# Peptides against a protein of PDB entry 6RGO: the designs that were tried, part 234

Target 1, 392 residues: chain A of PDB entry 6RGO
Amino acid sequence: MALKLLGFNQDATCFSVISSNKGVTIYNCDPFGKCFELEKSTSNDEELDFLVEMLFSTSLIAVVDKTIGASKRKKLKIVNTKRKATICELTFPHEIMDVIMNRKIICVVLKSDQIFVYDISCMKLLRTIDVRGEKLKSTSKFRNSEAVGDIGVRVSLSTDNNSILCYSSYSKSDKENAPLNDIVVFDALKCIQINVLPAVHQSNIVCIACSPDGMLMATASEKGTIIRVFKTIDTENDEPILVNEFRRGSRPSRISEMKFNHDNTLLACVGESDTIHIFALPVTTTEADANEDDTLQQSSHSLSSSINGLQYISKGLANRFGKIIVSKIPTQSQQRHVAYIKIPENAKYRIGFPKDTTNTIHICGEDGNYLVYSIPRNEVGPCTLVKSNTFD

## One batch from the design tools (peptide; made by RFdiffusion4, then SolubleMPNN)

Design b2_p19_4_s3 (from b2_p19_4, 8 letters changed)
Fold by OpenDDE base, seed 3:
Structure b2_p19_4_s3 (fold): chain B 392 residues (1-392), chain A 19 residues (1-19)
Amino acid sequence: as target 1 above (392 residues)
Amino acid sequence: DEEKLKELKELLEKEEKEL
């Protein structure tokens, strides 16, 4: 049967899939089994397409039927899975491209490059962000909306209550073909722009991940060769906003998903390649806990020496040319993965990090495999398969 | 509408599915 993966929930306790014959199914990870099914409303042999965002392990889902007719693709349904009932229905002026949520906020991304931000508790609109309108205020040239190929606005939201929204924006370059290579950091609760990271890649950003706490973000371009990790907030201490640069590979490959683990020690990425890559992040020791355990210092020194090569171009040049956030990090200082998982060629996979086990990763494939891997701590190598289940 | 808003709040306050 043709499966299409929708992904894991925020804590990787559940994942959702589209089955061509059944509709949307949500699986529980442990114990493994079906926990919800949304039956296909139509007997037509049309290829099913849905967006489903699940709120943690709750009975709350947001659903968009993208299968049939331009009207359904513009409708968001909030559904109680336990009651199989629609709580709320919203209709948008344009096709819904993405939906993300936490316990406070739901964000809806439209094909128009608009982001609608709602208070989830009452479904009140807090903000409409118009990424194109911001560009049009800077660049007088109307681009026809129809020529937007597979490159749209990308978003990620912190899973915590701080509700830090990161989204891709158009660079302020006078070039007609300004790429989606800026990042905006936005407080979704206060509706305030916190930061703007200009030109974080040379090409369009196609994947963004926010850390659970909203303190870090990861970005990848359409090249998918380099992943960059940034602080979301400017620290007063002139600390570098760019904290890591990882090399996934030398060959271009689209990254479809990235996720941080719950303690911000790992970043995983998946996409069109035969490999899930897992990168170690330097633990930002807050200076407070540095007093007790002398023994862990030896491993941290090797990572810190690579970061010191991030010569921030001094304040004097930044004021004249704008914030050059991306100094050319020497290719030699680009960190590789610490762990990897081999996946079947041409199988799409999704990733999730469980909350309780920071060295475990959940993955699921369009091949019908749900797999749990242990991540090696002290060596660079393959992850170990711990559990496997199949679904249809 | 009020009943639906009440149901929405009750779902947002729950951490886990009662299996």
Scores: peptide ipSAE 0.469, ipTM 0.904, DockQ to the pose 0.442
Fold by OpenDDE base, seed 4:
Structure b2_p19_4_s3 (fold): chain B 392 residues (1-392), chain A 19 residues (1-19)
Amino acid sequence: as target 1 above (392 residues)
Amino acid sequence: DEEKLKELKELLEKEEKEL
């Protein structure tokens, strides 16, 4: 049967799939099994297309039926899976492209490059973000959606209550075809723009991940060779802070999904390549309580580790090209993966990090495999398969 | 509408699905 993956929930306790014969199925990860099924509403052999966003391990899901006609593609249903009942239905002016939620908000991305932000507790509209309207009124016709079918506004949301929304925006370039290579950081609860990261890649951003706490974001372009990690809120001299730059590979390959683990120590990426890559992030030592008074005078041998601060030679070529965040990380010093998983070629996979096990990753494939891997801590190498299940 | 809002709140307060 043709399976289409919808992905894991926020804590990787569940994942959602479309089965051509059954409709939408939600699986529980542990114990492994079906926990919800939404039957196919149509007897026709039409290719099923759905969006499903689940609120953690709850009975709350957001569903968009994209299978039939322009009208259904504009309808969001909030469903109680335990009752199999629609709580709320919203209709949008344009096709729904993505839906993301946490315990506070739900964001709906439209084909019009609009983001509708709702208070989930009452389904009240808090904000409409018009990513095109924030671009100066360049008479840029709607990108003829026929030729560039897969480049739209990308979003990611923190899973915490801070509700940090990261989205891709159009650069202020005078070119009619400005790329979606800016990032906006938005407080979705207060409806305030916090930060703007200009030109984080040379080409369109096709993947964004926000950390669970909203303090970090990862970005990848359509080239998928470099992943950049930024601070979301913090700035240095009003400039964006690049924390890491990772090299996935030398060959162009689309990244479809990225995720942080729950402690911000790992970033995973998956896409069109035969390899899931896992990167280590520097542990931000929060200065925890250094208040314990222990007076031990041990000699300050100032090992001046000359961290050769890579002098950011701000060569003042303030040329009119918007300050591309040129990687100041030399191509040779770009960090590689610390771990990897080999996956079948041409199989689409999705990834999730469970909350309770920071060195474990959940993956599921359109091949019908649900796999749990252990991530090596101290060695660069393959992940170890811990558990496997199959689904249909 | 009030009953739907009540049901929505009850679902948002739950951490886990009763499987």
Scores: peptide ipSAE 0.473, ipTM 0.907, DockQ to the pose 0.484
Fold by OpenDDE base, seed 2:
Structure b2_p19_4_s3 (fold): chain B 392 residues (1-392), chain A 19 residues (1-19)
Amino acid sequence: as target 1 above (392 residues)
Amino acid sequence: DEEKLKELKELLEKEEKEL
């Protein structure tokens, strides 16, 4: 059967899939099993397409029926899964491209490059963000990028209550074809822009991940060869702080998803390649816990010395146009993965990090596999399969 | 509307699914 992955919830306790025969199914990870099913409303042999965003382990889901021919692609339903009932329905002027939420905020991304930010507690609109801005309103005929259906505004939201929203924006180039290569960091609760990271890639950003606490952001372009990690809020001399630059590979390959673990020590990425990559982030030693175990310090010192070398090279070459060219971390200082998972070629996978186990990753595939892997701590190598389940 | 808003609040206050 054709499965389509919708992904994990914020804490990787559940994942959502579309089954061609059944509709939307939500699985619980532990104990493994089906916990919700949304039946197919149409008897048509049309390929089902949905957006489903789940609020943690709650009975709250946001659903968009994106099925072709369905007049519902502009409708967001908030559903109670326990009651199988629609709590509320919102209708948008344009097709919904993405939906993200936490306990405070729900963000709806439209095909118009607008982000609608709502207070989830009352479904009140807090902000409409127009990512195209005022200048592009005049000449943007809808890019009949019906053919390139995959370049649009990307968003990520912190899973905490601070509700840090990171989104891709068009660079301030007077070119009709400005790339989506800027990032805006936005406080979704206060409805204020916190930071702007200009030209973080040379091409369009196609994947963004915000850390659970909103303090870090990972970005990847359509090339998917380099992943950059930035601080979201903190700046140095009004310049963006590049924390890490990771090399996924030498060959172009799209990254479809990235996620941080809950303690910001790991970043995972998945996409069109046969490999899930896991990267180690520098542990920010908060000064407080310097007291106890002397033995772990030796491994942290080798990483910290490499980080101090990174700070000195961050002389942003302010190009003649005031664009902060994020100093290309010398190719020699580009970090590789610390761990990996091999996945079937052409199988789409999704990733999630559970809260309670910082060295565990959950993955699920359109091949019907749900897999739990242990991440090696002290060696660069493959992850170890701990648990496997199948779904239909 | 009020009942739906109440149901929405009750779901946001819950951390876990009653499986």
Scores: peptide ipSAE 0.467, ipTM 0.908, DockQ to the pose 0.482
Fold by OpenDDE base, seed 5:
Structure b2_p19_4_s3 (fold): chain B 392 residues (1-392), chain A 19 residues (1-19)
Amino acid sequence: as target 1 above (392 residues)
Amino acid sequence: DEEKLKELKELLEKEEKEL
């Protein structure tokens, strides 16, 4: 049977899949089992396509039927999975490309490069963000439908109540083909733009991950060779703070998903490569708590020393020419993965980090495997398989 | 609509799926 992965929820307690025969299925991770099924409305041999955004382990889901020929591609349904009932239906002017939510906010990304921000508690529209802006409305040559490849506005939302929305934006270059290489950081509750990270990559951003607390953001371009991690809110001298630059690989490969773990100590990435990469982040000790003198200094020294060296590299190369945050971080300062998982080359995988076990990663594949891995802390190496289940 | 908003609120206040 053809499986299509939809992904994990925010805390990796559930994942969703499309089965060609069954429609949308939601699995619980522990105990492993099917907890919801949305039956296909049509007996047609049409390739099913859906967006499903879960709200943690709640019975609330957002669903978009994206099936080819379906008049429903512009409709968002809020569904109660226990009652199998539609609570709310919203219709948009354009096709829905993505849906992301937390306990406060739901964001709907349209093919028009618009982001609709709603208060989830009342389904009130708080903001429409037009990422193309007013200037590009004149050049509304609809990118011909064929060449609208996978390059669109990317979004990520913090899973906390702060509701920090990170989205890709067009660079201010007067070029007709401006890349989606800026990031905007937006307070989705207050509807205020709080930061702008200009030209974080040379090419379009294709993947964004916000940390659960909204304090960090990871970005990857179409090349997928370099991942950059920034602070979202904090700035140094009105400039964005680059926390880390990670090398996934030397060969171009698309990154489809990135996730932070719950405590912002790990960043995982997955994509078209045979390898899930896991990177270690510096523990942001806020300098404030460093005043408690207590004696347990000794044993953790070895791994921390390599991380502290990167804070100093941000200051040096304020070169005079335009603020391209492509600081030439020397290739020598690019960190590699600390851990990895090998996956089948032809299987799409999705990743999730459980809340309670910061060194555990959940993965699921279009091969029908749900796998739980332990991440090594003290050595660079492969993750250890802890649990495995199959689904159809 | 009020009943739907009530249901939406009740779902947002729940943390877990009863399996």
Scores: peptide ipSAE 0.439, ipTM 0.902, DockQ to the pose 0.430

Design b2_p19_4_s4 (from b2_p19_4, 10 letters changed)
Fold by OpenDDE base, seed 5:
Structure b2_p19_4_s4 (fold): chain B 392 residues (1-392), chain A 19 residues (1-19)
Amino acid sequence: as target 1 above (392 residues)
Amino acid sequence: MEKKLKELKEELERELEEL
């Protein structure tokens, strides 16, 4: 049977799949089992394609029928799964490319490079962001949508109530073929642009992850060899703060998904490679927890890799080209994974981090495997399989 | 539409308090 993975929800308590024979199925992770099924409305042997965005484990889902030839590719349905009823339907001028939500906001990404921001509580439109319109104001030239292959605007939304939206934008370069290599950070509730990170990669950004709290973002380009982690809001001397630069590999391979765990200590990535990579982030001790005096002198040899000083080579070539964020991190300080999972070659997998167990990762495959892995704490190595289930 | 959105909001608020 052809399975297509849609993904995990925000807290990895559920995942959604398309079955060619059944339509959309939602599985609960623990206890493992089917919790919802949406029957296929068409008897045709057409390859089913859907967008399904869940709101945690609630009865609320957003559904788009993406099936080829369907007039429904421009329609967002808000569905109550308990009642099996459509609550509302929104129609857009262009095909829907992505839908993301949290407890406050729904964002709808169109093929026109527009982002529609809605208040979930009343489905009121708060903002239309026109990523092309901002480019047109800068470059006066329409990029024909037909010449842009599989490269559209990418988005990620914080799972918290702050509703930090990160999206890819076009560089202000006078070149007709400006890449989607800028990041905009946007307060989706207030509808205010907070930050702009110019030229975070040399090529188009194809994957973005926002942290649950919206304080960090991870980015990957079409090459998928390097992942960069930035602060979203904070700046240093009006410049973006690069926190980490991770090397996935030397060989190009597309990253399809990245996720932070709930405490921002881990970043996982999955894609076209035979390996899920897990990277460790530096623990930012928020100054607040310094008051509990528990003197347990466990001499953990902190591998304080002395991050020797960032030599700011301020070579003052003020050329009119937008400041490329030259990695201030030397290639030698590019961190590797701390943990990994081997997956079948060419298998599409999705990843999720459960809220309550920061050292656990959930994965599911188009091969019908749902797997729970423990992440090693004290050594670099493979993750340990803890639980396995199969689905159809 | 407005009545269904109000009923959705009240149901969603309750389901989000149970999580």
Scores: peptide ipSAE 0.125, ipTM 0.802, DockQ to the pose 0.664
Fold by OpenDDE base, seed 3:
Structure b2_p19_4_s4 (fold): chain B 392 residues (1-392), chain A 19 residues (1-19)
Amino acid sequence: as target 1 above (392 residues)
Amino acid sequence: MEKKLKELKEELERELEEL
């Protein structure tokens, strides 16, 4: 059977799939089993396509039927799964590309590069963000809507109540073909832009992950070779916004999903490669407990490591190109994964981190496998398979 | 219809408070 993965919910307690024969199915992770099914509305052998976003373990889902006709692709249904009932239906001017939610906010991403921000409690529109319109005040050239290739606005939302929205935006460069390589950090509740990170990659951003608390954000470009982790908020102490740079690999490969674990100690990525990579984040030790006196001796071994390659771009060019936030981190300081999972080359996988176990990862495949892995703590190596289930 | 939609919203609000 052809399966399409929709992904895990925010706490990895459930995952959703499209089955060609059944429609949308939601599975519970523990105990493993089918918890909801949305029957196929049509007897036609049309390839099913849906967006489904589930709100944690609740009966609330957002559904977009992308299978049939341009009109349905513009409709968002809010459904109660227990009652199998539509609560409300919203219609948008353009095709829905993505839907994300938390306990407070629903964000709807359109093919027009618009983000609609709603209060989930009442479905009131709080803001329309026009990612193109901020640039259109300077350049009247409509990119022909037909040449909107596989590169659109990417979004991620914090799972907490702070509702930090991170999205990709077009670089302010006067080039007609400016990449989607800026990041905007937005308070979705207050409807305020918090930060703008310019030119975080050389090419379009294709994947974004926000941490559960909204304090960190990870980004990957079309190349998928480097993952960057940023603070979402500028700290007053001139601390670098760029916290980490990870190397997934040397070979280009698209990253489809990234997720932080619940304590911000791990970042996982999955995509077109045969490998899920898990990276360790440095624990920001708040300096509170460094009272202990340990007088460890200053062995002054002069590591005269020849810092050859820092081309100081002279101070004079910094005034014309806005703050180059991304200092080129030396390739030698790029951290590798601490753990990995091998997956079949031809199977798409999705990832989730459960709340209760920071060193466990849930994965599901279009091969019909639901797998639970333990992440090694003290060594670099493969994850250990703990549980396996199959679905159809 | 409106009464059923209200009852469904109130059920979801309770499920969100239990999490």
Scores: peptide ipSAE 0.113, ipTM 0.792, DockQ to the pose 0.515
Fold by OpenDDE base, seed 1:
Parts: structure tokens; sequence; C-alpha cells
Structure b2_p19_4_s4 (fold): chain B 392 residues (1-392), chain A 19 residues (1-19)
């Protein structure tokens, strides 16, 4: 059967799939099994397309039917899965491109490059974010969007109650063809812009991940060769703090999804390549609890490569190519993966990190495989398969 | 609209207390 993956929920306890014959199915990860099915509303052999976002392990889902006609593509349904009932329906002026949520906020991304921010408790609109801004509304000759259909506003939301929203924005260049290479950090509850990270890549941002606590953000461009990790809120001299640069590979390949684990020690990425890459983040020792004396001289040669080498690229050549504000970490200091998973070349996969096991990753494929892997701690190498299940 | 929003709130509160 042709399966299409919708992805894992926030804590990787469930994942959603589209089956060509059945509609939307939600699987529980443990115990493994179907927990909900949304029946196909039409008997037509039309290719099924849905957005489904689930609120953790709750019966609350947000659903967009993208299969049938322009009217349904503009409708967000909030559904109780236990009752099989629509709680509410919202209609938008444009097609819904993405939906993300946490316990406090729902964000709805439209094809118009608008983000609608709602208080989930009452479905009150808190903010409409126009990512194109007022100036670009006048010069919107529709970029002939037939060929550019895959480049839109990307969003990620913290899973905590702080509700840090990261989104891609257009660079301030007066060029009609400004790339989506800026990132805005936004407090979705207070509706305040916290930070702006300008020109974080040279090309459009195609993937963003916010950490669960909202303190870190990972970004990848259309090239998918370099992943950058930034602090979201903290700045140094009003400039963005680059925490890490990771090299996924030397060959261009699209990254479709990135996720942090729950303790911000790992970042995973998946996409069009035959490999899921897992990167280690430096543990920021908060200096606070350094008081207890236990002298165990375990000479763990922590490869704390002191990234003290912020080489100030000298002022001189900055004039002609728009100020790439992101100091290029020397290519030699770009960290590679610490672990990997090989996947079939033609199967799309999604990733999730369970809350209770920081060294475990859940993956699911359009090949009908749900797999649980253990991530090695002490060596660079392949992940070990722990559990396997199949779905249809 | 108000009734549906009340039903949403009551459902969300209940399901968040079960987590």
Amino acid sequence: as target 1 above (392 residues)
Amino acid sequence: MEKKLKELKEELERELEEL
C-alpha cells in the first residue's frame, strides 16, 4: 500500500500515517498498535493528503483534509479522537501549509506566508504574523510559484509552556527574490518578537527545529550540508550565539525533519539521504552545582574541543556580498555525526525522541517499518536496533 | 461558536489532567 508519513507527536508516544485505502491512522508506539482511524470521507481513488498534529498522548488532534478541493485545504478541524467528534472548525483565507501545537498554543501556517497564533484553551487568535511584511504585499507579483512550490515559511514551536516559536523570514534585501534565510524567535504567548537571526544560511531555510525548552534552535538550508544550532533568546553584544555547526555530508541532500532530544544533548536529522544522522551537543554545565567534591579522576578525555576559535573575520571583504553575520566556523571544526541509522534510499522516514530514554530514537518509514534504536554513547558508530514493528 | 469553544476548553483541561 502507498503510505505517507505525517510524523510523531511531541513525545514520540504516537505517530500518524496516511493509508491510501483507510485514510489517517494513528499508531501508539508502546504498546504498539492502532489507537485511532479517521475514515476517508470519499470513495474516490484520489491521492489522500492530510495534515495531522496531535497534542502529546491526548485525544486532541488538529486535522486538515488537503485531498478534496480548495475549501477543505483552508479548514482546520479540532477533533476528539475518543469521541470521534469535531470540537471546532476554523476556516482560513488561504491553504493551510503546516500546523504545530503545544499545551498552550496552536500555530497555523498559510500559503500566504502568514502564521496564525491561537490560544489552544479558547481558540482565541492572539496574533497574525505576516512574514512577507507590509512592503512586500505591494510588489507581490506572485512569484510563478509553480516551480517554487516547496519553499515556504518554516516553523518550529517549543513543546514546553514558554511556547517559543521559531520561523523563517525574508531577508531585508530590496530584491524581489529575497531568500527565506532569516529566523525570527517569537514568544507565542506574549506575542513579542524576542530575537532575529539574519542570514543564518545563504539559501532558503527548509528545516527548523526548536528544542523542547525553547533555548536552542537548529536550522538547515536547501543544501542540507550544514546544520547550525543557535541560542534562541540569548545574544552576545546584540549578535546571535552560534552554539554548533554540524556537517551532515558533502553532497547536497534535503533535510525534511530535525529534532532535539528532551535534554538537548542530541540533534537528529532525516531527509532524502539513506542516513539518519545524530549529532551530540555540548552539555552546557550550568556552573551552579560544581560544589560537591567527589575526586573521581576518571580521565574521560572529553573531546571538549574548546571552540574558543571565534576568528573575527576581518572587516575588509564584507562590502559586496551581503553580510553573512554568521561567523564561518572553520570547516575543520565542523562536527560530524556521533551516530547514524541506515534507511532505504527511496523510503521517507520521520524521527522522534521519547521523553524517558534520552539515548533512544523512534523512527517510522513509508515502507511500513516502525523501529526503535539505541544511540551509542561512548563511540562514533551505527545505532543498535532494539525493537521493530510493521504497519499497513 | 461559544458552545464549541467551551467544549474544546473542557476537553483540553480533562486530557491535560490525565497526562
Scores: peptide ipSAE 0.128, ipTM 0.802, DockQ to the pose 0.829
Fold by OpenDDE base, seed 2:
Structure b2_p19_4_s4 (fold): chain B 392 residues (1-392), chain A 19 residues (1-19)
Amino acid sequence: as target 1 above (392 residues)
Amino acid sequence: MEKKLKELKEELERELEEL
């Protein structure tokens, strides 16, 4: 059967899939099993396409039927899975490209490069963000070229109540083909722009992850060779703070998903490559715990020595054109993965970090595998398979 | 519309208190 992965929920307690024969199925991770099924409404042998966003382990899902020929690609349904009932339906002027939520906010991304921000509690529209801005409204022949593939506005939302929204934006270049290589950080609750990170990559940003607390973001371009991690809110001399630059690989390969773990110590990435990469982030020791005993200092020193070299390269060469050239971390200081998982070539996988175990990663594949891996702490190497289940 | 929004709110409140 052809499976299509929709991904994990925010805490990796559930994942959703499209089965060609059944429709949308939601699986619980522990205990492993089906918790919800949305039956195929169409008798046609059409390839099913859906967006499904689940609100943690709740009965609340957002569903968009994106199936070709379905006049529903502009409709967001909020469904109660326990009742099998549509609570509300919203219709948008354009096709829905993405839906993301937390306990407070639903963000709906349209093919028009608009982000609609809703208060989830009442489905009140808080903000419409027009990512194209006022200048591009005149020349936007809709990229109605079905042929200009998967380049659109990317979004990520913090899973906490602060509701930090990170989205890709068009660079201020007067070129008709301005890349989506800026990042905007937005308080989705207050509807305020907090920060703008200009030109974080040379090409379009195709993947963004916000940390659960909204304090960090990871970005990857179409090349997928380098992942950059920035602070979202904090700035140094009104310049963006680059925390890490990771090298996934030397060969171009698209990254489809990135996620932080719940304590911001790990960043995982997956995509078209045969490898899920896991990177370690520097633990910002908040000064508060500096009062307990001297004895555990010896083991932490080995990882810290690599971090001390990063402090000095905040001098972004502000080129005369107001483009913050993100100071290329010297290729020598580009960190590699600390752990990896080998996956089948051409298998699409999705990733999730469970809340309760900081060194565990959940993965699921279009091959019908749900896998739980342990992440090594003290060595660079493969993750260890802890649990496996199959789904159809 | 109002009845559906009320049902959405009441359902979301209950399901978020169960987490």
Scores: peptide ipSAE 0.137, ipTM 0.809, DockQ to the pose 0.797

